# Peptides against a protein of PDB entry 7AE7: the designs that were tried, part 259

Target 1, 321 residues: chain A of PDB entry 7AE7
Amino acid sequence: KVYKDLREFLEVLEQEGQLIRVKEEVNPEPDIAAAGRAAANLGKNQPAVFFEKIKGYKYSVVTNVHGSWQNHALMLGLDKNTSTKDQFYELNRRWDKFPVPPNVVKREAAPCKENVIDKDINLFEILPLYRINEQDGGFYISKASVVTADPEYPDDFNKLNVGTYRIQVKDRDRVGIQALAMHDIAVQLEKAEAENKPLPIAITIGNNPLVTFMASTPVGYNQNEYEFVGALQDGVPMDIVKSDLYDHLYVPAGSEVVLEGHIIPRVRTVEGPFGEFPGSYSGARLQCEVKIDRITHRTNPIFENLYLGIPWTEIDYLMAL

## One batch from the design tools (peptide; made by RFdiffusion4, then SolubleMPNN)

Design b2_p27_1_s2 (from b2_p27_1, 16 letters changed)
Fold by OpenDDE base, seed 3:
Structure b2_p27_1_s2 (fold): chain B 321 residues (1-321), chain A 27 residues (1-27)
Amino acid sequence: as target 1 above (321 residues)
Amino acid sequence: SKELEEIEEENKKRNEEAEKAFLASLA
């Protein structure tokens, strides 16, 4: 089975008993984190948790989408009871199908383009932001697939990078991004900053689960994550669409939210702390700042965010394969 | 400080209550 978007995957998770739907209104804090911990402690297959109503917000949140081996099996379109060994075997078998080029769809065919915000940008109106951990220095977008390109080779599709980075919300239209030197985005940013130019960026939220998986999986600088998504779909191309602001950036056609903007050259602001693991905080650092210039989103967008809880984090499953 | 310990205990209680409320909603 192949999924076009997050919604098709959530439907399957629900059918397979791997999603808990919370229909009652919850408080962003502490209820989202508490529900995630409670779900993780049920001793069963750790389900995704979908919050339909969040106090003070218009839209929904889903957490723990990748939070179990069963969810990983389903992501690969396998039986939920597929062993970790067989999942790994199938993943490797499909990996050898790289590259599978994506389909570039028209703007009118892309669900992520249903709505546009190009004025008075306010991230709090589109994303139900909350503190994941009580000691977090702010609100984080922890499960975004961030699209950037090589500024020297913007038309080289093989250098298009889709990565997962820690993103702190700084203002209504500003986010801090952690671009570590080991990440492809840091190489691209260094090139842009050498010329004192902005780096174009698209921060995509609520994707096809294989996009999120590949964005968390290191690949070569000259390898496109979308071509691996097609490989992991057993040779079925994924659908991408051109960004609205940049001809050289492509985003998943089915993204729930796309934040288009630029990294401000040579600006560094305080980011953090963030609880990457329960009881373990990465310290505050000077990190890059992104200006958000445009938002596109699906009608009633779902904010997919990372579950960080005990006994296992969702990161543990994303990095285990 | 005593005040930090009180805040931590209150946060712990709120979290435990929220977890119980969630589990009760599944029943």
Scores: peptide ipSAE 0.218, ipTM 0.752, DockQ to the pose 0.025
Fold by OpenDDE base, seed 5:
Structure b2_p27_1_s2 (fold): chain B 321 residues (1-321), chain A 27 residues (1-27)
Amino acid sequence: as target 1 above (321 residues)
Amino acid sequence: SKELEEIEEENKKRNEEAEKAFLASLA
């Protein structure tokens, strides 16, 4: 099975008994994190947890979408009881289908374009933000697929990077992003900052589960993550659409939320602390700052965010393959 | 500080209560 978006995947997770739906209104803190931990302790089959109603917010949250081997099997369109060995074999078999070029759809055909916000941007009106860990220095967007291009080769589709980075909300229209030197985004940012230019960026939230998986999987600088998504879909192309601000940035057509903006050149602000592991916080660091200039989103957007629990985090499953 | 320990204990208690409430809602 192939999924066009997060919603089609969540429907399958629910049908397969791999999603808990919380229908009652919850407090963002501590109820989301507490429910996630409780769900993780229900057994070996860690379900996703979908919160329909968040107190003080308009929209829903889903966590732990990739948080089990059953969910990974379903992501690949396999039986949920497929062994880790057989999942790995199938993943490798499909990997050899690279490249599978994506379909570029028209703006009017892309669900991520249903709504536009280009003035008075407030991230808190679109995303039900909460602290993932009690001691976190702020609200994090921890499961976004971040799209950037090479500013020297903006028309080279093979240099279009889709990566997962730690993102802290700093203000209504600003986020901090952790761009480490080993990440492809850091190479692109260095080129932009050398000329004192902004780096165009699209932060995409609530994607096709294979987009999120590939954004967390290291690939070569001249390899496009969307072409791997098509390979992992067993040769079915994924759908992408041009960003609204930048002709050379393409986003998943089915994204729940797209934050379009720019990394401010040569600006660094305090980011963190963040609880990367239970009981261990990364120290505060100076990180890049992104100005959000435009938001596009689906009607009733779902905020997909990372689950951090004991004994295994969702990150452990995303990086284990 | 004593104040930080009290805040941590209060947070721990709120989390344990929220986990119990969630589990009870599934039963």
Scores: peptide ipSAE 0.222, ipTM 0.761, DockQ to the pose 0.026
Fold by OpenDDE base, seed 1:
Structure b2_p27_1_s2 (fold): chain B 321 residues (1-321), chain A 27 residues (1-27)
Amino acid sequence: as target 1 above (321 residues)
Amino acid sequence: SKELEEIEEENKKRNEEAEKAFLASLA
């Protein structure tokens, strides 16, 4: 099984009993985090939790999408009871299919382009933002697949980077992003900042689960994560679409939300604290600031966000491979 | 501080109530 988008994956999770659908209106805090913790404690098969209605918001939230070995097996299109060993074997087998180039679809064929917001940008209108941890210094977007390119080689598709970074919402149209020196985005940003130029960025939310997986998986600077997604789809190309603002940035065609903008050169703002793990907070740091200039989104977009519950965090499954 | 302890206790209580409410909604 290959998934075009998050929605197709959530449908399979629900069919397989690996998704809890909460139909009643919940408070963003503490109910989302509490429900995530409660769901994690329901047994061995930690389901995703889909909140249809969030008080004060228009749209839905889903958490813990990757939060179990069963969900991970289903992501690979395997039986949910596939052993971890067999999942690793299959992952390694598919990895050797790299590269599998993506399909570039037309704008009109991309679900992420169904709606556009290009003025009066307000992230709070499109994302049901909440604190993941009680002591978090703000609202985080923790499962975004962030697309950037090498500003010296913008047409080199092999240098197109899709990564996962800690993103704090700073204002209606601004986010802080943690670009560590070990991340490909930091190399790209350094080049842009050397010339005092903005770095083009697309922050994509609610993706094909293999995009989210590959965005959390370190690859070489000259390797494209989308070509690995095609490999992990057993040789089926994923669908990408050109960003609206930038000819050289491509986003997953099925993304629920795409935040297009730029990293402001040579600006650093306070970001954090964030609870990286239950009871462990990373301190506040000076991080890069992104201006959001355009949003594209699916109708009734689903905000996919990280679950950081006990005993196992979703990050443990995303990084375990 | 005593105020921090009260906030932590109140947060803990709210979380426990929310977890219980969620579990009850599944039953």
Scores: peptide ipSAE 0.229, ipTM 0.763, DockQ to the pose 0.026
Fold by OpenDDE base, seed 4:
Formats: sequence, C-alpha cells, structure tokens
Structure b2_p27_1_s2 (fold): chain B 321 residues (1-321), chain A 27 residues (1-27)
Amino acid sequence: as target 1 above (321 residues)
Amino acid sequence: SKELEEIEEENKKRNEEAEKAFLASLA
C-alpha cells in the first residue's frame, strides 16, 4: 500500500491496532509525554498515540508514528507482523528503484495549501507545542522534513535537500535549527552566508511517513529524497507542490503544516537544553535562526512530533532502518 | 538546591500520575 499523506497512514495504523486514540482533553504537559511513555511500556507493539484535544490548543497531536517495527512494516505497506529482516530486505529491494521522480501537482490539488497564514504569524496557534521533558529549554519540532536548495544551483532538483533537524521554537515566528557541518543544509547555508544572503527554507510537518523516514536517512548531496520516497513506494511517485514563497522549493503535497521562511545569515542563537535520551540532556549549542514568513496548512492540521520514550525511542527506529 | 530536588520530585510524581491516568483511560 502507498500513503498519500500522514492521515492515510494513521487510518491504517488505527485499523491495524497500532494507534491509540485519546479522545479526552489532555494537558500538553505532562500528559502527552506521559502517555507516550505509557504506550511504549504496553509491550512490543508500540502504537502511535493520537491526541484529539490538547488543552489550550486548537489542533491535535500525534506521536510515536514510527515508534515500532510494526509501524515500520505498515509504513512500507507490508503486513504488520513482517520480520525486521524481511523489512530490511524489502527496503533494500525498493532502494534499487531510485530514482523515482515525484509528481508536481497544482497548488489547488495540494492539501497543504488549504489554509494560509501570511501575517501575524504565531506558531502556537497552529502547533500544539509541548515539552517532552520538564527540564527542556523550550518547545521542539522534532519530526519536520526540512526543505532547502543549493543557493548556487536553486533549479537543480538533485540538490534539493529534505532533511530532519532539531528545531527549537524561539518566538511566535522564529525557530532555531541545528545545521551541523555534516548535514547537506550546512553546505547550502555556508554558500548563502558567504554572500550574506538568507537561505530559503520550508519546514514541513506531518508528512507521508516515507518522507519523514527519508528525511531522517542520509543520502548523497546530489540525490533527492523525494526520488527515494518514490522508490520506497515500490515505484509509485510521491506528490509534491511548489512552495508559496520560493519557485525552487517543493514540499510534500499532503503536509499537515508547512512553515516557509528563511535562515537569517550569520546569526546564531543558543539552543536547549534538550532531552535527547532518557535522563540525558544535550548541552547548550548554537543554532541557526529561521524567520517564518508564511504558513500553509491543512484544515485541522495534525502536529506530528517525536516520541522520546524508554527503552526504544522513535529515533531508534527511524535511524535503524 | 533543596528547592530543585523538591521540584524534581513533584515533577516525577506528576508524570507517574499522568502515566497511570493514561493507562486507566485505555482500560
């Protein structure tokens, strides 16, 4: 099976008994993190947890979408009981189908374009932000697929990067992003900063699960993650749409939320602390600063965020495949 | 500080209570 968006995947997770739906209003802290930990302890079949109502927020949260081998099997459109070995075999078999170019859809056909916010931007109005750990130095967006291009070759689709980076909310319309030197985004940012130019960016949230997976999977600088998504869809192209602000940035057509903006050149801000692992906080680091200039979103957008649980985190599954 | 330890203990207790409440809501 191929999924067009997060919603189609969540429907399958629910049908397969791999999603817990919390219908009662929860407090963003501590209930979301606590429910995640509790769900992780329910056994080997760690379900996604969907929170329909978050106190103080308008929209829903889903976590632990990739948080089990069963969820990973379903992501690949396999039986949920497919062995890890067979999942790896199938993943590798499909990987050889690269490249599978995406379909560029019209703006009117892209669910991520249903609503637009282009003034008075407030991330807290669109995302039910919460701390996973009470000692976290802020709110994190942990499962975003971040789209950037090479500023020297903006029209080279092969240099379009879709990556996962640690994003801390800094203000209503600003986020910090961790661009390490080993990341493709850092190469692109270095080129922009050399000219003292902003780097265009689209931060996409709540994607087709294979987009999120590929954004977390290292690929070559001249390889497009969307073309791997098509390969992992067994040769079915994914749907992308042009960003609203930038002709050269394409986002998943089905994204729940798209934050369009720019990395401010030569600005660095303090990050963290962040609980990367249970009982461990990362030290404070310097991050790049992103100004959000436009938001597009689906009606009733779902905020997909990372689950950090014990003994296996969602990161462990995203990085293990 | 003693105050930090008290906050951490209170936070731990709130988290444990929230976990129990969630598990109870699934039953």
Scores: peptide ipSAE 0.187, ipTM 0.734, DockQ to the pose 0.027

Design b2_p27_1_s3 (from b2_p27_1, 15 letters changed)
Fold by OpenDDE base, seed 1:
Structure b2_p27_1_s3 (fold): chain B 321 residues (1-321), chain A 27 residues (1-27)
Amino acid sequence: as target 1 above (321 residues)
Amino acid sequence: SKELEEIEKKNQERNEEAEKAFLESLK
């Protein structure tokens, strides 16, 4: 089975008993994080948790989407009871199908383009933001697939990078992004900053689960994550669409929310702390600042965010590959 | 130190209450 978007995957998770739906209104803090911890303790299968109603917000949150081996099997379109060994063998078999080029769809065919916000941008109106950990220095977007390109080779699709980075909300239209030197985005940013130019960026939220997976999986600088998604879909291309602001950036056609903007050159602002692991916080650091210039989103967008808790974090499953 | 401990305790109590409320909502 192949998924076009997050919603198709959530439907399967629910059908397979791997999603808990919370229909009652919850407080964003501490209820979301608490429910995630409680759900993780209910058993070995660690279901996703979908919050339909969040106090003070219009839209829903889902967490722990990748938070189990059962969910990982389902992501690969396998039986949920497929052994970790067999999942690994199947993953490796499909990996050898790289590259599988994506389909570029028209703007009118892309669900992520259903709604546009191009003025008076306020991230709090579109995302039900909450602190993941109580000691976090702010609100984080932790499962975004961030799209950037090489500013020297913007038309080289093989240099298009889709990565996962720690993103702190700084203002209504500003986020901090942690671009470490080991990340491809840091190479691209260095090139832009050398010329004192902004780096174009698209921060995509609520994707096909394989996009989120590949964005968290290191690949070569000249390898496109979307072409691996097609490989992991057993040769079925994924659908991408051109960003609204940039001709050279492509986003998943089915993204729940797309934040388009730019990294401000040579600006660094305080970011953190963030609880990356239970009981472990990364200190405050100077990080890059992104200005959000345009938002596109699906009607009633779902904010997919990371679960961090005991015994296993969702990161453990995303990185265990 | 005492003020921090009281804050931590209150936070823990709120988290435990929220976890309990969630588990009760599943019954």
Scores: peptide ipSAE 0.243, ipTM 0.770, DockQ to the pose 0.026
Fold by OpenDDE base, seed 3:
Structure b2_p27_1_s3 (fold): chain B 321 residues (1-321), chain A 27 residues (1-27)
Amino acid sequence: as target 1 above (321 residues)
Amino acid sequence: SKELEEIEKKNQERNEEAEKAFLESLK
């Protein structure tokens, strides 16, 4: 089975008993984080948790989408009871199908383009933001697939990077992004900053689960994560669409929310702290700042965010490969 | 400080209550 978007995957998770739907209104804090921890403690079959109603917000949140081996099996379109060994075997078998080029769809065919905000941008109107950890210095977007390109080779699709980075909300239209030296985005940013130019960026939220998986999986600088998604779909291409602001940036056609903007060159602002692991906080640092210039989103967008809990975090499953 | 310990304790209690409430909602 292949999924076009997050919604198709969530439907399967629910059918397979791997999603808990919370229909009652919850407080964003502490209820979302507490529910995630509680769900993680239910046993080996850790479900996703979908919150339909969040006090003070219009839209929904889903957490722990990748939070179990069962969810990982389903992501691969396998039986939920597929052994970890067989999942790895199948993953490796499909990996060898790289590259599988994506389909570029028309703007009118892309669900992520259903709604546009290009003025008076307010992230809080689109994303039901909450503190993931009690000691967090702010609100984080922790499960975004961030799209950037090489400024020297903007038309080289093989250098298009889709990565996962820690993103702190700084203002209505601004986010801080942690670009570490080991990340491909840091190479691209260095090139842009050398020329004192902005780096174009698209921050995509609520994707096909294989996009999120590949964005969290290190690949070569000259390898496109979308072409691996097609490989992991057993040779079925994924659908991408051109960004609205940039001809050289492509986003998943089914993204729930796309934040388009730019990294401001040579600007650093305080970001953090963030609790990446229970009891472990990365301190406050000077990080890059992104200005959001345009938002596109699906009607009633789902905010997919990372679950951080004991004993296994969702990140452990995303990085276990 | 005693004040920090009290804040931490209150946060822990709140989290435990929220976790319990969630688990009870699943039954």
Scores: peptide ipSAE 0.247, ipTM 0.772, DockQ to the pose 0.026
Fold by OpenDDE base, seed 4:
Structure b2_p27_1_s3 (fold): chain B 321 residues (1-321), chain A 27 residues (1-27)
Amino acid sequence: as target 1 above (321 residues)
Amino acid sequence: SKELEEIEKKNQERNEEAEKAFLESLK
């Protein structure tokens, strides 16, 4: 099976007993993190957790979408009981099909274009943001597939990068992004900053699970992650659509939310303390600053976010009750 | 302090491990 979007995957997860649906209204904190931890502790079969109603927000959250080998098997369109060995064999077999170029769909055919916000942007109205850890100094977007291009070769599709980066929400229309030197985005940003130019960016949230997988998988600088998604779909191209602001940026057609904007050149801001563990604060890192200029989103967008499974000690579970 | 640097390093390692575990959970 091939999935067009996150919603088709969530439907399969639910059918396969790999999704817990929470129908009652929850508090963003601590209930989302607590439920994710509880789901992680349910054994080897860690289901996704879908929150339909979140107090103070209009839209839903899903966590732990990739949280198990069963979910990974289903992502590959295999039986949920497929062994890790057989999953690996199938992954490698499909990997050899690279490149499988994506289909470029028309704007009118792309679900991510159903709604547009280009004025008075407020991320909190679109994304039900929450702290994963109580000690987090801010709200994070942890499962975004971030699209950037080489500013010297913007029309070279092979240099289009789709990566996963830690993103902190800093304001209604501002996010911080961590671009490490080892990431392709850092190479692209360096080129833009050399000329004191903004780097165009599209931050995509709630994607086809293989897009999220490939965005998290290092590939060569001259290799396009979307062409690997097609390979991992056993030769079925994925659907992409042109971004609204940039002719050279393409986003998954089925994205729940697309944040289009630019990295501000030569600006660095401190990342808020991330409470990775109770009593431990990660050091402040310098992040790039992204201005969000336009949002496109599906109707009733689902915010897919990472569940950082803190290895919950029994104590951490008791402290969250 | 060395203690803050060790905490920061452990946190970074755990985030990298959590990111890696996430990336590995994606693999």
Scores: peptide ipSAE 0.023, ipTM 0.459, DockQ to the pose 0.027; fails the geometry check
Fold by OpenDDE base, seed 5:
Structure b2_p27_1_s3 (fold): chain B 321 residues (1-321), chain A 27 residues (1-27)
Amino acid sequence: as target 1 above (321 residues)
Amino acid sequence: SKELEEIEKKNQERNEEAEKAFLESLK
């Protein structure tokens, strides 16, 4: 099975008994994190947890979407009981289908374009933000697929980067992003900053699960993650659409939320602390700052966020493949 | 500080209560 968006995947997770739906209103803190921990402890089959109602917010949250081998099997369109060995075999088999170019759809055909916010931007009105860990220095967006291009070769689709980065909410229309030297985004940012220019960016939230997977999987600088998504879909192209602000940035057509903006050149602000591991907080660091200039989103957008818990984090599954 | 320990204890208690409440809601 191939999924067009997060919603189709969540439907399958629910049908397969790999999603818990919380229908009662919850407090963002501590209930989301607590429910995630409790769900993770129910057994080896760690389900996704979908919170329909968040107190003080309009929209829903889903966590732990990639938080089990069963969910990974389903992501690949396999039986949920497919062994890890067979999942790896199938992943490798499909990997050899690279490249599978995506379909570029029209703006009118892209669900991520249903709603637009281009003034008075407030991230708290769109995302039900919460602290993942109680001691976190702020609210984090931890499962975003971040799209950037090479400023020297903006029209080279092979240099379009889709990556996962630590993102802290800094203000209503600002986020901090961790762009480390080992990340492809850092190469692109260095080129922009050398000329004291902003780096165009699209931060996409709530994607096709294979997009999130590939954004977390290191690939070559001249390899497009969307072409790997098509390979992992067993040769079925994924759908992408142009960003509203930038002709050279393409986002998943089915994204729940797209934050379009720019990295401010040569600006660094304090980011953190963040509990990357249970009981381990990263220190405060100077990180890049993104100005959000435009938001597009689906009607009733779902905020997909990372589950961090004991004994296994969702990151452990994303990095284990 | 004693104040930090009290805050941490209260936070732990709230987390345990929330986990328990969630598990009870599944029954």
Scores: peptide ipSAE 0.258, ipTM 0.783, DockQ to the pose 0.026

